# Ledger of designs, part 102: peptides against a protein of PDB entry 3WG5

Target 1, 218 residues: chain A of PDB entry 3WG5
Amino acid sequence: LAKNIVYVAQIKGQITSYTYDQFDRYITIAEQDNAEAIIIELDTPGGRADAMMNIVQRIQQSKIPVIIYVYPPGASAASAGTYIALGSHLIAMAPGTSIGACRPILGYSQNGSIIEAPPKITNYFIAYIKSLAQESGRNATIAEEFITKDLSLTPEEALKYGVIEVVARDINELLKKSNGMKTKIPVNGRYVTLNFTNVEVRYLAPSFKDKLISYITD
Target 2, 218 residues: chain A of PDB entry 3WG5 as posed
Amino acid sequence: LAKNIVYVAQIKGQITSYTYDQFDRYITIAEQDNAEAIIIELDTPGGRADAMMNIVQRIQQSKIPVIIYVYPPGASAASAGTYIALGSHLIAMAPGTSIGACRPILGYSQNGSIIEAPPAITNYFIAYIKSLAQESGRNATIAEEFITKDLSLTPEEALKYGVIEVVARDINELLKKSNGMKTKIPVNGRYVTLNFTNVEVRYLAPSFKDKLISYITD

## One batch from the design tools (peptide; made by RFdiffusion4, then SolubleMPNN)

Design b2_p15_2_s4 (from b2_p15_2, 7 letters changed)
Fold by OpenDDE base, seed 4:
Structure b2_p15_2_s4 (fold): chain B 218 residues (1-218), chain C 218 residues (1-218), chain A 15 residues (1-15)
Amino acid sequence: as target 1 above (218 residues)
Amino acid sequence: as target 1 above (218 residues)
Amino acid sequence: MVVGIEPISFPTVKR
């Protein structure tokens, strides 16, 4: 029986326009091969709002389920990463990871202090993140608190509060636990039941360009 | 008679955190030498709002007058550059340059289209840019229109409308025309009359780091 | 260091 393919790719570091390119490339490859899903191993401290919004849109336009997996232990889906996760078809987290801390900032001052976003901007992103949560059937109240309280959650808390769908130690456990789950947002207008029975895991490596940019931005 | 020193430095390209570092470095050098002023030859298509705001603050904290000079011909103080200019002690433009086009955006989509900022963000920056104009005694109505109408002005128009103070073809003409002008914002709590009589012009070169980052971001 | 949802960019007038 032709094995269903699940792609796995890593996205690490700050969310930038280049991160969008990575998402786009990875999802496109998986789409072209009619994969059952793509799992993005995400580890990000945050990044640019524009890139984040583009990534969310790209995920929403995906022809296949996009699973955001906060991985490995020690990783985070912080700030922009939380938005991306909330915009995805399924969120998983490894033990020892975190999600949240989404208060928008205008940037950092030279002294390293945060330049606060005005209330109007904060309110915009509150509305935005709540929308993502609501659209995905996830906890919009907690999503709001990711901003208003700059809240960060453990995987266990996030699962408990209905922010995420799976806590898994590795890809194998993720596949096992997510098998039979419905996507939290539609794929091509329909909620899809994930079928990870008899799957082949295919890892996508970063391009040379990806490696170079990561090196420059790190 | 000990020649008054006027520093000149170039800042070109997108406004980023690195651009802030350039401003800070250049202004600091000029401050350390108790320069009469520093002229920043600015050519920017825009950039990040956070960096822009930091730059404005750095200019406002300067112990010496900071003159923004949109130079050379063909250059622009577009978008973020306009804010920086309006936050400075004096604005000059060379013929054939432009200022304005300040509508905030969230970024660019993959197709190159603008991701529009929500009205709340736009309104914030309207208030901000108007404040800069008002504080500097410049045309706040036009400053608002830089956003609301995405207005761009020629040097002649900008001068006519009271957005800028000088149109000059080169540094020599700038020094000549600005000699005896008062700064449009205070320096250390006082409006300063520029004295460019018997000055030595000292050019500051970009650091190696500055060159590298410009190359990467361009 | 949580890099906040960083900045509102101003459109670079793409020449």
Scores: peptide ipSAE 0.052, ipTM 0.404, DockQ to the pose 0.777; fails the geometry check
Fold by OpenDDE base, seed 2:
Parts: sequence; structure tokens; C-alpha cells
Structure b2_p15_2_s4 (fold): chain B 218 residues (1-218), chain C 218 residues (1-218), chain A 15 residues (1-15)
Amino acid sequence: as target 1 above (218 residues)
Amino acid sequence: as target 1 above (218 residues)
Amino acid sequence: MVVGIEPISFPTVKR
């Protein structure tokens, strides 16, 4: 009986157009092999809004469940990372990670100070993040507060408030805890019950291009 | 009989938070003196969306008519500048100027290529620019095409299509042609008929801060 | 060069 495959890939650093390419590549590989799911180990301080929105769209178009796993301990799904997580089929966090701080900005002044987004832009992203939360059956009030209060949460808080689904120390614990859970958003128009019985875990390495891009954006 | 005052101020360069401060200062001065109107000579390649939206709001909150004048010949109200113009009480252009090219971007890649805004952001600004056009009784179809086709127009085209109200070579011609026109948006909840009979023109100089900011953003 | 509506970005949390 062919073992169901679960792919694991890492995305680390700022969210850019190259990060979109990574998501697209990883998900495409997993789709081609009819994987049970792909887990993206995410560690990001944030990044660009356009890349973020494209990534969310790519996740939602996936033929397989995409699990965002904030990993390892010390990692974050900050800012753009939170949107990506809220747009995914399942969110997990490792102990000692964080999620939130989603206030949009227009950039930095020459002195390094944050240039605040105008209220209209902020309101757009409030509506956007709330839509992601609502569509995924997650806490839309907290999602809004990720922007309005620049709120950041621990894994335990995020789980308690219904922002995420799993707290897990490693991939094995994640697979165990998420087994039998339904995806929070549809896969090909249907909510899928995750089946991680008798799975083979396959790790995807970053391409040479992925490595180069990560280096340039750092 | 106290001459009605028309203020003229210049805003040149990229639209930033400092540009908002300039608009706020200039309009406030004109309001304090109960001016008949303020004319802003605008020459901008564009800038930040947040600053733009704040400027539009500040114009709409003005106690006096704010006329955007794309001036001198060779100037443009490009990108953010078009939004500002469409949010104003009256738009004028000098011969040899341009307006349009309003497609939002998320920035530049490391190689200098434009990073396109995701469809959701683009659609937001389409709705926004159309709202400005509709509220001001201007051509909403062309306003949309400023984004979707990255359209730029000459003064003659902009006038013909109902995007702007006046083509004028200088302030005197502008005052003459706009005399008796109604504002395209309300002033304190009422459409105002411009009265430029027996007016005194006063030029406002940029503050030291305004000059410094223009230098830093260039 | 037309400077488009500048990027909406999200602040990077400096670690």
C-alpha cells in the first residue's frame, strides 16, 4: 500500500516575490506527487504585501492541504507571516514562537522611522485579515487586533483564542496532533480530513535560486 | 471692500508624509485668512499611498476650495498626484503637462524592477479612484483606466474626457476661466461657485521644513 | 520615472 507522503519545506526570512516562487515550487512538487499535505516551516519577520497576497492565493489554489508551521523555537510568523498563516489550511506553532504584529506600513523614513499607512490602507488590511480569519473559522476579532493593537501572541495564547489549531514541538508531534483534523479552508472546494496514518515524511531542500534569493534579501 | 484673497502654493516632488504637512499648512493658512480659494501648483511623479489618502482627506475637509493646478509646463500629476487632483475641488492643467499612470506598486525588486501590487490591492485602488471621480462628477471610466491601462493624458485629452475642468497657461488665465465655476466637490457640505472677481493673489513660500523635506526625499 | 503608489509593506520585526 503506497505510503501517503507528507512534504516538509522551510521558508525563512523576508516575504518577497522570491518567497512566492518558493511557495509555488514547493506546493507544485507536493501536488505532482499527490502528497497528503505539505508542511511549510515558516520563520519570517514580515515583508511585502503583494508577495503575501500572492502567497495566500497560491495556498488557497493548492490541490493539497498546506500547513503553516511556525518553527523552530524562536521563530515567528510576524506581520506578512500572520496573513500567510491565516490563509492556510492549518496553523501550527512550536513552543517559544510568536504570531501577529500585522500593522501595514508604507516604508521607512530616511531616519529609519516607520511611515504609517493611511487609515484607508490600514482599513483595507483589517478587512483582508478578518476575511482570512472568517474564511478559515479562526478568531476574526484577534485577527483585527493583530493590526489595530499590533498584537503578538504566544502559541498557547493563539491556540486559546482560536487563531491556530496546533502547538507542536516537532514534525512528529504535529502529524500526531493534526491527524484527523479537518482543514480550516477548502482543498479543491472541499474540507479535507487530514490522514497522517502511515505517512512518509519527505524534506524538500531549497533550490540554488532559493538560497541565492534568501541571501540577497537579508 | 476687502479684496477676496486667492493663495497660491507650490508642491513639488514625491508625495510623502511631509507633503501632507505642506498641504495641511498651506490650506490652514488660507482657511485662517478666509481666502476665496487656494491654488496648489502641483508637480509630482507620485509617491506613497498613505500620504496621498491623507492629503485627499485634508483637501476634502478644507473650509475653502482647493484647486490643483498641474504647473508649470513640463510638470505632471502622476500616480499619487492624479488621486490628489481627483480628490480636489477643481483641477487645472497647463499646456505641456500630464496626468495619470496610477497603477499601485508594492515597490521595486533588488534589480530595480517594479513589484506589482496584488489584484486585491489594485482593485482597492480602482474602487478608490473611481469613488473620487464619481464624487467629483468626473470621468470614472478614465479614472479606472489610469490604473488598468496605466493611462496618461494630455491636458486637452483630460479636459475632453471630463477628467479636469480647466486648461490654463498661468494663474491669471486659470482665475479667469474658473471664475463662476462650481466646485466639483462640496466645501463644508455645499458646492461653491468660485468668485474670482477683484481678487488679490498671494503666494505662499515653502517653510524651511518644507525645503528640507523636499531635499531629503529627492 | 513615475514613482507609483509606494509599496505597502509590513515591518520586519528585528530579532
Scores: peptide ipSAE 0.040, ipTM 0.394, DockQ to the pose 0.417; fails the geometry check
Fold by OpenDDE base, seed 3:
Structure b2_p15_2_s4 (fold): chain B 218 residues (1-218), chain C 218 residues (1-218), chain A 15 residues (1-15)
Amino acid sequence: as target 1 above (218 residues)
Amino acid sequence: as target 1 above (218 residues)
Amino acid sequence: MVVGIEPISFPTVKR
């Protein structure tokens, strides 16, 4: 019986327009192969708001479940990464990772200080992040505090507060724990129950362009 | 008599955090050599607001005049590039270039459509771009229209409307026409009269990293 | 011009 395929790919570094292309490529491959799901191992300090919003939209338009997995230990889904996670079908984190710190900034000054976004922008993204949390049945109060308090959480805290769904040490544990869970947002208009019984894990490699961009942004 | 040095460097492509590093590096080199000025040949379709604001600040903190030169023909100082130009000590454009189209956007959707910024963000950048124009004695009404009407101007129009100071075909014509002009903003707290009599032009090459980033962003 | 989000805001570049 044709084994259900689960794709695994890595997205590391800053969220940019190229990161959108990576997400699009990876998800498209998994869609074309009618995968049970794709797991994106995410490690990002943040990035561009536009790319983030496009990635969220791409995930929401996915024909298959997209699982954001903050991995490996030491990785984070910070800032833009948190938005992406909150926009996904399931969030997992490895022990020793972090999520949060979502305050929108205009950038960093020459001295490395944060240029804060005007209150109007901050309020826009508060509304946006809360909407993502609400749409996915996740903790909207904590989502707001990711901005207002610059809150960062451990996997255990994030799980406890209902921000994420799974704490897992590796892909195998992730598949085991998420088996039977419903997606937190719809896939093609329907909430899907994940079935990871007898799945084949298929790893996607970064393209040459992906490697080059990663090299520059790391 | 030690010839006054004018540095010329190129910044091409999207405005990013790396673009800030390029500006910083180029201006620092020119400052260290006590150059009369640095001319940045700018060709950009736009970029990140944070990087743009940092670049503007870096220019405003420069110990030497920074001239933005939209070059070569076919180039543009679009979006973020216009802000950078308006924040500089002098703006020049080559015939066949353009400036404007400054409407802030959240980004591009998957279909390539523009995701418009919320009115609050748009209004913030209207105020910001107008302040840059006012501080530099340039046309604040047109600066606003770069956003509100998504206005783009030819060099001749930009000169006519008092957005830029020089139309020049090449570096030599730029130096000739700008000789004796006062900077539009202060250099170390003082408006400087440019003296390009008997200057040596020194070209700065992009670093390997600059080339790599340009290759990826072009 | 694209607005960034903390900790690193990457504004969208008009391609």
Scores: peptide ipSAE 0.051, ipTM 0.515, DockQ to the pose 0.214; fails the geometry check
Fold by OpenDDE base, seed 5:
Structure b2_p15_2_s4 (fold): chain B 218 residues (1-218), chain C 218 residues (1-218), chain A 15 residues (1-15)
Amino acid sequence: as target 1 above (218 residues)
Amino acid sequence: as target 1 above (218 residues)
Amino acid sequence: MVVGIEPISFPTVKR
């Protein structure tokens, strides 16, 4: 019996249109091979709202489960990263990572201070993040507080509060713990039970372009 | 017996004069074929007030029911999109979408900050949005608060408050749930009972021009 | 003229 395949790829840095392209490429590869799932190792401080929303849509349209894994220790799913995670089929975090701090901003002043978003924008994203949480059966109150209180959580807190599904130290532990779990949102209209028994893990490397852009934006 | 036809088309992006042309084209096609209805999958952050008002008028002059469907998950009927929805014969939302945030603005400053509209303009649109809600038997208080509080709602909230009529995950569920519902505004002077029994769904693709403009504006 | 709200940046948490 052909082994089920789980793809693993890394997305690091600011969320931009290029990040969308990375998500799209990675998910497409996994879809084409009818993978059991793709795990995206995510480490982001945030980024553009438009790109973030596009990424969420792409994940939710995936033909296979997309697992967001905040990894390695020291990584974050900050700001835009939290929205992406909440839009995914399963969220995992490694110890020593963080999630949250989702308050939208207009940008930075010349002195580096934050230009706050007007209430209109803030309220829009409150509704948006709450809808993501509600759709996925995750804690909508905490999701709102990621904005209103600029709240950040540890993996243990996030798990406790029902924001995420798994705390895992590495890919092997993640696969072990998530085996038999149902996706938190549908895949092609159905909640899927993850089968990580007898799987082959395949790592997707960043393209040359991915490396170059990451180098420029870092 | 010839199957009743339901058309489905997508409108995504900023509301502009081009968006009006898309609405007009799509509705005209459906009218010519005497369709049971047209469903417009809407995903918009907002746009121009003039274009929005023209779109509302075009919808209200339609010879067939026009259903606004905020879709897919992650999409929004934000700002101008809310007005369009409130002007339509039926509103549906997918899980993970949002509606609201209707406060008019004059634009964005060079630093990206919002230039607020003067009270005269704000009051005009309060009256306008309330009239749309009242005409369609939807929650006029919430419609006002979409402006005064820049309120945004989840699908569940919008349904609960009587802003929308249906929450549906996809077109099939939408058709199922809306079958037998009456339009919230008249079609050619009469409230129509939707008949989605034994219907053929026909998708209208964006024109080449539509694709090009979307590519440039994205 | 009602202008839609586009590019909202989310704060980058400076490490």
Scores: peptide ipSAE 0.027, ipTM 0.261, DockQ to the pose 0.236; fails the geometry check

Design b2_p15_3_s1 (from b2_p15_3, 8 letters changed)
Fold by OpenDDE base, seed 2:
Structure b2_p15_3_s1 (fold): chain B 218 residues (1-218), chain C 218 residues (1-218), chain A 15 residues (1-15)
Amino acid sequence: as target 1 above (218 residues)
Amino acid sequence: as target 1 above (218 residues)
Amino acid sequence: MVIGIEPISFKTVKR
């Protein structure tokens, strides 16, 4: 029986293999508990493309809706975070957060300058981010511009442009506003209508390993 | 029957989950082929601590000797790369390469400044790197200084201090010099004497995925 | 790779 439970977990910092492990752990817990959904409070400046792609895949394989919530105010779903959000079942943002800036780079030179990705890589990610947007019924043109113009958006802009689904100040408002919404991608082959009526919110704490790695990677 | 085969593979760039996948793939291939050893040509500025620790664990679980070779000239086993090397069965360096600079950081601030790791994390990695050195019969004092002094060493210095086992200009010289050496850590519970007499060298190419991810992460 | 890598690159920031 579907428990009227919504899990909430925080993922903060750079997107890495550890971030994948966190997503995997959190989603797995929520799946095991037959939660209505899991909300991931995301605050990331970006990170690794491989980890990002794995995270997107893990989200898409989730047996329950995964809601990316850019939170708290001041947080961002920047770079890799935007891809992750676009790959999710629902995106929400708190006021004062940002999303975008998705231009791929090879890294930083010794002088701190950006090493530009070759056109081939940039084009790959353009295609990839557009596919995520299209598949989730979100604005693919803006998704492309996250790369081509390194565009960053406010929650209000992102909502207006059809990049995200909800602007919410807190978890309660998020649940209220997202209640009755359909997932933007399928869960087990079906688009799910979110039911957040009389739900219990359960917060997941980072594991000791999560704390350690976050400490090591942040 | 042990094939008189030595595999050689290249791992270049940042240490990430993808790097783990590369190590895992390369070592697995060499294990399946009952190779005498695998040589990983390593050139890395560092990367993620979690990926690094996983790689070290994967190396230590290898059924065959894993030789880290800092190559070509100009390459480095910096930061995470040093930990990986210290966790391996044998370390070699080409002239003009470097090893060290292992101070953990939390990341970079928006202004490009280093975010310092708290003492607790730094101390953890001091203990960790010392353990790797001690377990491999290498210089634990220098290993600690890789963190505490952010020390970088030349191959000659590293050899002199007992951090590495071989200085070699190329694979042939490496095989020649390392022939008859014992692994610095056990393989399947036993220290192995390397036998590179009449070996066939096989180069492993990066997979398409490896190429793509390297392209995305580099 | 939208590496918004704030590299936890154990990059030794070569200063």
Scores: peptide ipSAE 0.024, ipTM 0.306, DockQ to the pose 0.196; fails the geometry check
Fold by OpenDDE base, seed 5:
Formats: C-alpha cells, structure tokens, sequence
Structure b2_p15_3_s1 (fold): chain B 218 residues (1-218), chain C 218 residues (1-218), chain A 15 residues (1-15)
C-alpha cells in the first residue's frame, strides 16, 4: 500500500521575498509528489507585509493542504506570521509558542521606536485579517484584536477562542490529532479530510541559498 | 450554437500608465470579438490617480461589460483599485480579499510616513468617488467613508452594504452568480443583462511587456 | 503633482 507522504519543512526568521521563495519551493515539491500535506514549522517575529500577502496567496493556491505549525516551543507566529497562519489550511501550535501582535507599522526609527502606520494602513489590514479569519472559519473578532489591541495568545487560548485547530508537542502528535480533520480552507475548491493513518514523513532541507539568506537577515 | 465568449485577464500590481495600457489592450481585444463580457482579475495596492481616472474612463467607454473581480484570495482592490471597481459594470470579490482605503496622498516621505493630501485634493476625490458610486447605484456613503475614514471592507461587508454585486470563489462561480444580472452602468447607453449560460472562457495572457513591467514595479 | 493613492507598504510588527 503506497504510503501517504507528508512533507515537513522549516521557515524561520523574518518574512521577506526570500521567505516567499521558500514557501513556493516547499509547496511545489510537495505538490509534485502529490503529498497528503505539507507541514511548515514556522518561527517568525514578522516582516514585510507584501511578502506576507504573497505567501498567503501561494498557500491558498496550493494543490495540497498546507499546515502551519508554530514550532518549536519558544517560537512564534508573530505579526506577519499570524496572517500566514490564518491564510493556511490548518494551524497548529506547540506549547510555549505564541500567535498575534499584528499591528502594522511603517518601521523603526533610529532610536528603535516604532513608526506607527497611518489609519489607512491599519484599517486595510484589519479588513484583510478579518477576511482571512472569516474565510477559514476562525475567530474574526480575535483576528481584529490582534491588530487593535496588539493581542498575543498562547496555544491554549488560541485553541479556545477558535483561532487555531491543534495544540501539539511534536510532529507525531500533530499528525495524530489532525488525522481526520477537514481543512479550514479549500484545496482546489474542496475541503479536504486529512489522512495521516499510513504516512511517511519527509523532511525538506533548506537550500544553501535559504541558509545563506537566513544567516544574512538574522 | 455559437458560444458567447467571456474573456478573463489579470491585472496585478501598482496602478500606473502601464496599467492603463493593459486595460485598454484587454478591453479592445474583447470588443473586437464581440465578447459577452471581460472579467479583469484585479489585485492592486493602489497607485497613481491620473492613471486610475483614465482607466475608469476607458472602462466606461467599453463596448462590452467590464467586470472587475478582486481575485485571488488575499488580493485587494485597494485605493485606486476601489475607484476602478466602482467605475465598472460589475464588481465581484473572492473570499479573503478587500476593497477600500481610498484616501489620497501626495506620497511617502523618506522615513516612510505618508505625506497627506491637502483638503482641496481630498474633497475632489470625495466628490469623484461619490459620483462613481451614484452613477453605478452603489453605496455613496460608504464610498465617501473609503476616504474620510480610510475604510476597508471584506467581501461580505461590501456585498451587504451595496458596494459590490457578487462574492465568488472562482470564475465558474462568478459566471454562475452574475448570469442574468444587469450591468450597474450602461454599455453603449444601455444597461445590459449578462448571459453566461453557454459561455466559452478565454484567458488573455499578459504581454511580454506587461510581465516585464510588473517585475520591475513590484 | 502626481496624486498617489499609494500602495500600502507596511511592515508588520517585528517583535
């Protein structure tokens, strides 16, 4: 019986155009092999909004389920990472991780203070994040508060409030808990029921380029 | 039975004079073939007001219905894109998209802060956007608030408030839902009832020039 | 004077 394949890849660091390339590459590999799903272990403090939006689009265009897993403990899907997660087919978090803090900013001043985004931008992203939440059947009120209150949640809170679908300590627990779940957004126009009963886990390594860029940007 | 033709084309990125050329080219092709309509998949963060106004005029001068479709999920008809949409024969949005945030600006300062437009310019565009809404029978109060409050809406909100006509996940659903609808503005002096019962969908590819410019401007 | 209805270039908060 041919085993279902689940890919696991890691994306760590700031969200940039290079992060988009990583998502694109990883998802493409998994698509080509008709994988059951790809799990992206995400640890990000945030990054660029344009890159984030492109990543969300790429996830939504995926021919297979994309699971965002905030991992390992101590990691976060902060800011841009929250948007990415909300745009995905399933969100999981490990204990000791966080999600939220999504208020857009223009950048940092020389003294390290935040340059606030104008209301125009803030309102745009409120609408955007609410749309992602609504589309995926996740808590749109909390999604808005990720911006308006700069709210951050623990995994347990995020699960309780209907922001995420799974709390799991590791990949095995994630596979076990998510087995039989339906994706929160469609894959090729249909909600997919995940089948992790007979799975081969394949880890994708970052490319040399990915390693180099991560080293430079971190 | 000769099938009605519907063209589908994509316009993505900043609204510029090149974007006008794309609209002109796409609509002209569809006009020449006496298409039932053209659907423009729009994803824009905004751009130049002069280009936007020219695009609106070109749409209104079209010999066939022009449907603006904010697509794919994650896309937006932001800023200039909202004006374009409001100037079109029909607006559709995919889930996970947004519309609004129309406050005019003079540009960005070196620190990334917005240079605000003077009241004279703001008032001009308030009048302009209200006119587009009124002409198309769409919500002029909300159109004004796209500027005065920098409001952004989800597809569901936009539909509810009478800003747009259709929420659709894909082209097929759009065609199905919009079949039998009347255009919101006239085509050659008459409101047209869309007929998508026996349709051939033809995709227009961006020209090489279009691809190159998109690559440079993004 | 080119009136821009400009693209939202924003960074999400880097913690």
Amino acid sequence: as target 1 above (218 residues)
Amino acid sequence: as target 1 above (218 residues)
Amino acid sequence: MVIGIEPISFKTVKR
Scores: peptide ipSAE 0.025, ipTM 0.298, DockQ to the pose 0.171; fails the geometry check
Fold by OpenDDE base, seed 4:
Structure b2_p15_3_s1 (fold): chain B 218 residues (1-218), chain C 218 residues (1-218), chain A 15 residues (1-15)
Amino acid sequence: as target 1 above (218 residues)
Amino acid sequence: as target 1 above (218 residues)
Amino acid sequence: MVIGIEPISFKTVKR
């Protein structure tokens, strides 16, 4: 029986236009191969709101399920990473990871201090993140508090509060636990039941360009 | 006679993934309408290298000529903006604008000081910018010096040195001067002679998303 | 924190 393919790719570092390109490339590869899903191992402290929004849109336009996996232990889906996760078909976290801290900022001042976003921007992102949560059947109140309280959650808390779907130590456990789960958002207009029985895991390496840019941006 | 359409859009601020989206959207609209060209009024202090490279690629993939117009007076195509310009089908500048200062940096430290790019990165971008210049028949030596000397040029200097093609005060003068010029890079494999006789100018407004992000990033 | 990822910033010309 032709094994269903699950792709795994890593996205680490700041969320930028390049990160978008990585998402786009990885998802495109998986789409082309009619993969059962792609798992993005995500480790990000955050990044650009624009890139984040584009990534979310790209995920929503995916022809296959995109699973955000906050991995490895010590990783985070912080700030923009949380939005991306909430915009995905399934969220998993490894023990020792975190999600949240979504308060938008305008940037950093010359002294490294945070330039606060005006209320208008904050409110926009509150609405946006709540929308992501609602659309995915996740906890919109907590999503809001990721901004208003700059809240960060452990995997266990995130699972408990209905922010994420899976706590898993590794890819194998993730596949096992997510097998038979429905995507939290539709794929091509339909909620998909994940089938991770008899799958082949394929890892996608960063392109040369990816490596170069990651080196430059990290 | 059905008037050929020339689109004009503004891209202002830092070059980011969102800027890429703006370029993509604007060019796509112009492509869909089989426009004679799109003029991007560019005012940027620079931005992300990844976004810049993607923008360049998007321009190169355009089905119609993309003209970078450093506008209005006081604007710049600085840093990433220079790369974008050099990657475009035609470069124009208004009086009182500037181009150059292309030295890559890793970012800013907490104290606002520049974190210098390692030689490897600098050399990469030297090669890249030279390639853009060479491919477009523009001055590769000056392109290199945009990095090595952090050189900035006036429109008159840039024209003189063969970095740009047009100095124009406004869109009308730009259209007049660029009428009959060949693109500096091909469109769909062919160098195109611009025809700006009997054209309708259509301005593209930023989307709501564009406005919001520009507000957040500026 | 939506960290404004510092672009591989080409020198913003100090205004």
Scores: peptide ipSAE 0.031, ipTM 0.269, DockQ to the pose 0.244; fails the geometry check
Fold by OpenDDE base, seed 1:
Structure b2_p15_3_s1 (fold): chain B 218 residues (1-218), chain C 218 residues (1-218), chain A 15 residues (1-15)
Amino acid sequence: as target 1 above (218 residues)
Amino acid sequence: as target 1 above (218 residues)
Amino acid sequence: MVIGIEPISFKTVKR
């Protein structure tokens, strides 16, 4: 039986193999305690596609609902962050945050210019992001446009267009608004109705390693 | 007489000579036990063309049906993975996966740019992929476009266009949906009707070597 | 920062 516990953890910075480790660790802890859900406060400019895809897989393999919460105000789920969000059980955004800008790139040239991805790669990620959106019942057209138009959205726009499920100012409002919502993807093969009545909010602090790596990558 | 056993094995990562060894090992085990079928959970970004072609041959020489299952969500049968799938007895995809992007390349330049294959090579693989599609009764036009347009598809699109046979969330749904389907290519010269009534699902775990190689190639 | 796509490599082996 799920405990009346909701975990909250922060993931900030570039999406890397270390970010995968963070997701894995946080979700594992919450799974072990049979939490009702875990909320990941996400703030990322993007990062590595391989790490992103691994993170999406880890989320979708979770034994508990994983809620991606773009937080705090000023944060973004940019690029890789959008894919991660679209792969999650529920997306929330705080006012003053953004989502989108998902065009894949090969990297940056010495002069800082973007090395564009070849059509092969772009089309791959278009299919991928559309698939994530379709699976989760989110707006696949907008998901595609996150790539083709480099579109970015406000929380209000994202909600309006059916990209996200909740706009919330803080964790308490998020819990209130998402109470009774079904997950947008299955948990262990079943859509779960979130129950956030009388929950204990438990924060997972970044490890020393997390702090150090964040310091290095920031 | 085929036992009521279905094997499931995972193949993840780049398609290499080692991947061939994995396919060969897994299929051989399933053959030895006279399994009803083997399901390969495939997640690959692509890889070597030579290894891919060898894998296709190994699949087509199988004494039992080989089902390629693009799984889990977030996985892909990209590039070489598409060829492998098209060479198999049945293709399934999980929601949130992708297939396609099959344009051959010579490699990557030092700057990360794609070195394009000469027309001769491109045309060779167009013919090859079309042949795989035609042989399996799958959409050869789309197969060609996987190369010429670097097309990638969602599971729903792939199903709609007749590229794949099944969309399934998990192994149980796959077994349910594919029960009674004919293989898209022959097994020992005959099209086999899949019988997944009262089957035992048996997972083949990656060997230590498999884990190590996956770790190195990831 | 845009998704660094590790290249989907379909390498044709030079025969």
Scores: peptide ipSAE 0.026, ipTM 0.295, DockQ to the pose 0.145

